# Peptides against a protein of PDB entry 9GMZ: the designs that were tried, part 42

Target 1, 343 residues: chain A of PDB entry 9GMZ
Amino acid sequence: TGFPLELLTRPATERLAYFENYTVAHPRLKEVYEILMRTIAEPAGASFIFVYGASGVGKTTLRLRVEQKLTELALPKLESDRARVPVVGIEAIAPESRYFNWKEYYTRALITLEEPLIDHKFDYGVRGISRDNFGKINVESKVVAPALRRALENALIHRHPDVFFVDEAQHFGKVASGYKLQDQLDCLKSLANMTGILHCLLGTYELLTFRNLSGQLSRRSVDIHFRRYCADSPEDVQAFKSVLLTFQQHLPLAETPNLVDHWEYFYERTLGCIGTLKDWLKRVLSDALDREATTITLKDLQKRALSVAQCQKMFKEIQEGERQLSETEADVQNLRSALGLGA

## One batch from the design tools (peptide; made by RFdiffusion4, then SolubleMPNN)

Design b1_p10_7_s2 (from b1_p10_7, 4 letters changed)
Fold by OpenDDE base, seed 4:
Structure b1_p10_7_s2 (fold): chain B 343 residues (1-343), chain A 10 residues (1-10)
Amino acid sequence: as target 1 above (343 residues)
Amino acid sequence: SLQLYPSFDE
């Protein structure tokens, strides 16, 4: 099955929106989704979930799909518990300064947590936090970071989400010293402990540095590796080609482009990351729709491709992350052997 | 053989 043929008579904006909202249930996304949903339902005393993988692998798509599903599952209970928020998700912003801006983080978290049209007003216990006539949270500039933290702790306790998502969580690690990184982790750990809310941190392989620095977090964390498709695996190549086949059927164009025949070029410029692939195809589709083109050509693809230099940089970052994971697996095996548990 | 994957919402 492909896109609804009726879209060919619709405005370019509707055709683009169709593809933007379309998500391929590819094997790696489905696997990680099922693991994450199960872990959220039964955290078994975990306070943290770490979801790590390459930039552009599809972590944001995963988060949004989990948020949607948790919201749908909570709807029957939300009718009786009007104070509850089923899920909250924020994206961590790269600090403009050398230091992570906790004041901004807490403010954004509070705003996101209180955006749902919840009839039940909550008193944050902090002066300078108010709701406007539209129910939007306003935080006065005079409110300090420790007060915002207390407000967020109280809000999380009151709203009791099943999980608190932090996307691009590697930005917590952009602190110039390992000591400051530990302070950030201790801050997050304290927030999770004080609220009793499960935290899910999604990010690049830089999150592995967070895991390794806190032996205490390791006891209370679940790790989920969102792998890319690897060209050295015949199964992964077949899955990647199948994703291309699926996307070509869901591009709302008069003539179905043959993406599969160019799979090596797609792999070269996406490194097996489906998020990068989807974003590339969105840009190319937008250009094609603007020109009223009947199909997408290789030249159209080349115009919006990442540069070779960008791909080389991304690949180096991926290789370093995959290497660190392989070393960790070897360390586990060495530890088991040293304990006499066998291989 | 190549496969068509379903939509995630299906």
Scores: peptide ipSAE 0.599, ipTM 0.959, DockQ to the pose 0.859
Fold by OpenDDE base, seed 3:
Structure b1_p10_7_s2 (fold): chain B 343 residues (1-343), chain A 10 residues (1-10)
Amino acid sequence: as target 1 above (343 residues)
Amino acid sequence: SLQLYPSFDE
C-alpha cells in the first residue's frame, strides 16, 4: 500500500500533512507499544514507568499513539463519567535557569488536564486559578508552586487518568550545581503517591541516572528500553531497510524515490533511529513540495541530513546509554550466579 | 526479503 494518489493533485500543505500524520508500525515501535499498554493496564503496584532510548528513536510517537488508544478505550466510560480524563501528557521543558521550574510544570499539567472540552467544571480550591471565557485555565502570577501542586493533586484525583505522561523527562535531571536530582525524584514520587496516578516518564538514556538514584524507585518502577536498530544485527538491518521501503511508498511525490538503495547513508545519519529518519524525510519532502519537484534525489537528502559531527555526538550518547544497560545486565547475571540460580 | 509495514492506524 502507498499514499492515496489523489494527493498528487492536492496542495503542498495537505501532502506534507499526510506524511506528518503517517506512522510506520515498525517492529520496535509495536513491541514497546504493546509492553507499555499492558503495563498501564496492569501496573502491578508500580507508580512509575520509565521509557528510555536514543534521541529520535520515536518516544513522542509512542506516547501519542498510546494517548490516542487510551482515549478510544475510555470513550464508552466517558459518556457516563464526564469528569474523567483518560490520559494526560505533557512535555518537560528544558529549564532556562539552572533549576527546574516546578511552577511552570504544574501550570502546564493543569492546563493540559483541564481542556476546555471538559464539561464538568472543577473547583481547584486555590485562589488565582480560574477559567477564561473560552474555558482555558488561567493561573495568576501570585499563585505559588505549593498551591499549584495542591491544585494538580486535586485535579489528578478528580479526573483520575490511567496514566500521566511526561515526555523529554531527562530535563528533570538538569539541576543546578548544589541541587540534588533526588529532590526532583522525591517530588515526583510524592505526587504519584498522593494522587494514586501512574506516571510514565519518557526520555533519553539520561533517565538511567534517575533509575540509579533510588532503590525505592526500582521497586515501584517498570523499565522499558526503546532500542534503535543496530547495523550489527542482520534482522535490525532488514527492519530498517523495510522502514525505508515503507516510507518511500508513502512520500506523496509523482515519482517514488528509491530510499532503500541509500540505506547505509540513511543509517549513518540516523543511527537506526526511526524518528530521526522521519523528521529528515519530512524536511526533504517539504523542500521538494516547495519547488514542485517530482521526486527526491540524493542531493536533496544531503541538503537536510544531520552533520557528521551531530551524528558522532549522538552516537557517543547512545553508546554510553547502551553500555550502562549492558553493565546492568552483567550485574544481574553476577547476582544470579552468586545466588546459585545458574547463569 | 524486505517487508512493507502497515500504518500504525491500520
Scores: peptide ipSAE 0.604, ipTM 0.960, DockQ to the pose 0.858
Fold by OpenDDE base, seed 1:
Structure b1_p10_7_s2 (fold): chain B 343 residues (1-343), chain A 10 residues (1-10)
Amino acid sequence: as target 1 above (343 residues)
Amino acid sequence: SLQLYPSFDE
């Protein structure tokens, strides 16, 4: 079924909001969702989950859908345990310097963790952390990073989320030296171990560099590769075209645009990344609604497309990430063969 | 053949 036809009589804002909130359950997203949900439910002694894939593949959409589902599943328990938060998710900030800002990280994590629980007073055991009249956490400038860490540890233990999400987690790797990167990893490990909270780090293929530096993380981590659709795979091409077919039925326009006929152009400018595709279509839909247009044209698509230069850069980054994974898989096979384990 | 994928909310 397509969009609700009554949307055609609604304001442009409602029509755009419909499409923004619409999520296609495409095969790669569904697969990664199921793996992630299963891993969160049964971590099997893992302290970390790494979700990596191309920029714009849909990692944020994945996170939001998992957060929603974990919240829904927790609702019956939250009625009895008012202190519990089912899930917490933050986005890691790119460091302005060669050093990761842990003070900011801990502050943002505390704020996010406590936001759902306005009425619940929690003593963090740290002076200079308070709640305002709106239940928001205020952290005084005098509070140092080690104190904020202890506050976060206590809050995570008390609220006991099923998972702690960190989006854009490749930003932990943007440090001046491998030694500092190891210290950052050890800091995260210590936080996970002290709290008993499973951490899920979502990021680009740059997250692999972070993962590979810690042989100790590898033993306590689960990897999830969120793959793009590849044009060299007939199945992936069919899936990508099916995503276009689905989106064209869910664009709240008077005339259904034929996106499928332009699949090669969509592929060229998204590299098989559905998040990039959705964002592109959202921009084009917004423009069409502003003009009160009945449909979307190729010219409308071209106006909001990523440039060829942007696509070339993104593709190079993807190829490097996919190459590193392929080499790692080959190394595992070689190791297995050398151990006398059948490949 | 192409197919319609469901919504995540369906």
Scores: peptide ipSAE 0.601, ipTM 0.960, DockQ to the pose 0.864
Fold by OpenDDE base, seed 2:
Structure b1_p10_7_s2 (fold): chain B 343 residues (1-343), chain A 10 residues (1-10)
Amino acid sequence: as target 1 above (343 residues)
Amino acid sequence: SLQLYPSFDE
């Protein structure tokens, strides 16, 4: 329990790296991790998993931990199947234009899927896609999006990952018309169907708009809500305080800061989002290490806190997402009741 | 009571 005390004699960079790499197995993360791992192992004919929750709840941390675990579990099979990649994860880029850049998406996916260390190389069947002398994928600027899609389909079929992760997937929803959003969803659905690869889309509550547009995707999708900790729940408050207690033991400082005594301030400025909390503590730790400080003070915390205005904006976005989910849950309950299915 | 949560890698 706690950080290795030897870190106190190590460089500031190593002390910071320890905390950056440290992940608290808090209840909500563990729950969502277990559900996600189970769903990947037994998709039951699902083509999509939607993981949605507040910005800064920890979705990227969840993805990285699942990617790590799937890689570890696949190692024995990778010895016999040199073509296989256990998992692939990309981040969707916010379009600079009114249109999602599919060419960029396919290019990034191909580059991520076809890492240089993979021994088994294959022909993509697309002119202008090659490997350099280091085995890196090179995509010529002349290659068009339909050709890149075909190359990605072939690569996904050949590499056969257990799941294809797309982080920040709400960026698919940033289109000027609902029709274009449907076309994007149909495009993703077609990619999943053509490859037979399970897709996991992680995003904010804006992903709900994307999920709700396709009644056909809902039949082949699993939903995972990554909830924040709520201050109106005594159990959630206890869990949030326990996360603070755990983090304070893993800050590589000479004197353990008392974060728990400031739990209300931490909650006010994180809204119960542990990713936001960790990122805040990283910034504060970096500042403390730069000053060769023995501990972290409330003033150090205040210097790196999100503004009240930022928190108010984030809270409105959370409330809208939670409202939409509560309405959907009520609609499901009403539908079940109307069907004569017990609540 | 407050709890110390394990590392995710433990």
Scores: peptide ipSAE 0.600, ipTM 0.959, DockQ to the pose 0.837

Design b1_p10_7_s3 (from b1_p10_7, 6 letters changed)
Fold by OpenDDE base, seed 2:
Structure b1_p10_7_s3 (fold): chain B 343 residues (1-343), chain A 10 residues (1-10)
Amino acid sequence: as target 1 above (343 residues)
Amino acid sequence: SLQLFPSFDD
């Protein structure tokens, strides 16, 4: 089925919002979603889930869909447990300084966890953390990071989410020394252990460096590789073309654009990353709606495409990440062979 | 053959 035809008579804002909210259940997204949902339901003593993949593969879309589903599944329990939050998700901010701002991280986590609509208010046991008349958390500037950590630990224990999501988690790794990265990892490990809350870190392939630093985390972590579609796989090419076919039917335009005929150009400028593809199509759709166009053309696509230089940079980052994973897989196979475990 | 993928909410 395509978009609702009634959208053609609606304002440009409503037409754009439809496409923005539309998510294609493409094979890689569905696979990673099912693995992630299963792992959250049955963590088997894991304290961490690492979801890694190319920039623009769709990790944020995955997170939001899991958050939505966990919220829906929790609704019947939330009536009996008014203190519970089903899921919490934050984005890690790239530090402007050489140091990750833990004070900001804890503050943002507390604010996100303590939505105004939560009737059950508790005392954080920390001076300078209060709720306003609207139930919003206010954190005074004088509150120090160790106090904010204790407040977050207490909040996570009290609210007991099924998972704590941290998007763009590679930003924990942007510390100038491997030692400082270990300290960040130990801090997160301690938070997960103290609260008993499962943490899911989503990020780029830079997250692999973070994952590999702690052999102790590796024992209590589940790894999920969110792969892009590869042009050397006929199945992946077919899936990518099928995504284009699906998107072209869900662009609320009077004339359905032929995106599939340009699949190679779409692949060249997205590297098989569906998030990058969707964001590109959103920009092109917005431009088309602004000019009251009936369709989109190759020229419209070219206007909003990533540059070849941007694609070359992203491709190098992908190749390095995929190489590191292939080496790790080979190391696992070598280890298994050395242990007398069949390949 | 190309396929239409469903919406994620379907």
Scores: peptide ipSAE 0.536, ipTM 0.953, DockQ to the pose 0.850
Fold by OpenDDE base, seed 1:
Structure b1_p10_7_s3 (fold): chain B 343 residues (1-343), chain A 10 residues (1-10)
Amino acid sequence: as target 1 above (343 residues)
Amino acid sequence: SLQLFPSFDD
């Protein structure tokens, strides 16, 4: 199946919006989605889920699809429990200093928890936190981080989401010292324990450094590796080509472009990351629609491609992350062997 | 052989 042919008569904005909202259920995304949904449903005493993978692999798409599904599954319960929020998701902000801004984190989390689906007034018990006439949370500048934390703890307990998502969670690790990083981990651990809310941290491979610092978090965490497609795997190459085939059928253009014939170039400039691929195609589609073009050419692709230098940098970051995971797997095998367990 | 993947909305 392709895009609805009626889109060819629709404005460029609607044609672009169709492609933006279109999500290919490619094997890696489907696998990680199923694992994540299962883990959220049955955390088995876990307080944390770590989802790590390359930048542009599709972690944000994964989060949004899980948020959508959790919301859909919660709808019957939300009719009876109007205080409940099924899911909450925030992005961690890169620290401006060597310190993570907890005040900003707690404020953003509170704002997100109190977004418009909630008719139920909640008193945070904290002076300087109010709700406007539109249901938005206002936090006065005088409110200190410890008070915001207590407000967030109370809000999370009251709203009881199935999961708390933190995207770009590698930003928790951007601190001046390992001791401060441990303090950040202990803060997150305490928040999860005090609220009973499962936390899902999504991030790049830099999140592994954060995960590995706390042996206590590792015992209460589930790891999910969101892998890219690898060119050294025939199955991954076939899947990547099949993603290109699928996307070319869902580009709302008069003439279907042949993306598959350029698969090597697409791979070179995406490193097997489908999010990067989708964002690239979106930019190219936007340009084509602005020109009222009937199709996409290789020249159009080249105009919006990541530079070779960008790809080389991204590839080094991927290789370092994949290496760290391979070393961890070897360490597990060595530990098992040392314990007298079979490989 | 190549295949078409479904949408997440399908």
Scores: peptide ipSAE 0.532, ipTM 0.953, DockQ to the pose 0.860
Fold by OpenDDE base, seed 4:
Structure b1_p10_7_s3 (fold): chain B 343 residues (1-343), chain A 10 residues (1-10)
Amino acid sequence: as target 1 above (343 residues)
Amino acid sequence: SLQLFPSFDD
């Protein structure tokens, strides 16, 4: 199966939108999706889910697909419970200042949770939070972070989402000198405990530092590793080539490009991360459509590739994260051996 | 052998 051939007669904007909305159900994404959906349905007393993996592995795509599915599954119940929101998802922003901006975080979370389509208005119990005539949340500048936290706690309790997603959650680790990462984790833990809402933190391997700092969080957390495809695994190489083959069929161009023949170059510039691959192909497709090109060439790919220096930096960050996980696995084996449980 | 993966929405 490929793209609808009718797209070849459509505007460039529709052709690009088709590819942007297209998601390959590749093995790693499907596996992590199934684990995450099951964990959300049956958290077994967990307060946190940590989803970690390389930058550009596809964590945002995973989040959006889970949000969509949870919304679809909740629709029949939302007809009777108009106050409920099935899922809420935000992206943590890198602070412009040396400090994580909790006021901005709480404001964005409130705005996302309280979309205009919710018929049931909620009183936040906080002066300076209102809805405009369009149902949009307005937060006055005078509202302080502790008041916004209370408003978010009340909103989460009232809307009762099945999960609260925070993408790019490694940005919580950007604490100023003198603040401990532990204080940020204790703040998040308190929010989860006060609301009873399951939190899913998605991020890079920097999230492993969160896991290691709180032995109390580890008891109430589920860990999900979203792995990249590795070139040292024949099975992973075959899966990566199969992703390229699938994308070839779904690029809305008159002539199907042969991406598979360039698989080594694609691997070199994506490090086996399918999100990075998709974003690269979107940029190249956009350029091809702007030129009314019939196909994509190697030169078109090279023009939009990440630089070797960017790939080297990303690869070092990946290797450090994979090393930390390997050490943790060894520590588990050593602990089991020391407990007399065998290898 | 290489294979085509389905769409995630399929």
Scores: peptide ipSAE 0.534, ipTM 0.953, DockQ to the pose 0.877
Fold by OpenDDE base, seed 3:
Structure b1_p10_7_s3 (fold): chain B 343 residues (1-343), chain A 10 residues (1-10)
Amino acid sequence: as target 1 above (343 residues)
Amino acid sequence: SLQLFPSFDD
């Protein structure tokens, strides 16, 4: 199994697009996907799902695959209920200011939820929200954040998505000095409660701070840890090498590069994060295609690798997140022991 | 032994 050989005669743009759209069904992605799909289908009174893991582990890929699957599963129902949107996904933007821009968040959520292709137009009940000649939502500058929130609440109720995804959700934690992270979380809780829509927040280990702030969230949230591959696990090393083997067969080049022989270098510069690996290979493939190269060399890889300093920073952030989770697991065991439950 | 993983779309 490999890329379609016909791609070798196609333009560089098509060859690159093939690899960009290619997703390896690696064990950790499949596991987290199955857990997430099950949790969305049967939330059991949960209002939140937290998906956390290292930067570049593949959370955005996970989101996109779940969005695709939920859309496919909803298609038969959408023929009869054209007002329904099966899923909505947005990326939280890092605030330019010291505070999270709720006006922008609500606007982006509305624009995503109310795409031009939706036949059944909804009255937002808010003056200054309209559709342009192309059916795109326009929000006038005069519309204030509380009005945009009401419009989003009404739209979410009307469209009834199975889940609302927020990617890069650690950006909610970027609060100005003197603001509380709790206030951001209370806004999200209120939105979930008012709409009855399940929210899935995907982000880095910085999301663990959200879990710790509210004992009420713990009862209404499901936690999903998207783990990286660890070099101290022989099984994880074998899986990581197998991902490299798979990617090398799916790089649309005339000569298959030997990525597996460089697995230690790939691990050093990705920390076992498959998203980081894929993005690195995309950059290297783009360069190779621009040069009309027949293959990828170690020198080509080195030119697009993350620096050692970047990897050291990322690794410290990972170690801190993994430590916090390990401490939580130890606390659970201590609680079980104190309750007279077996370990 | 190493293995080839399927595409996620397969």
Scores: peptide ipSAE 0.535, ipTM 0.954, DockQ to the pose 0.872

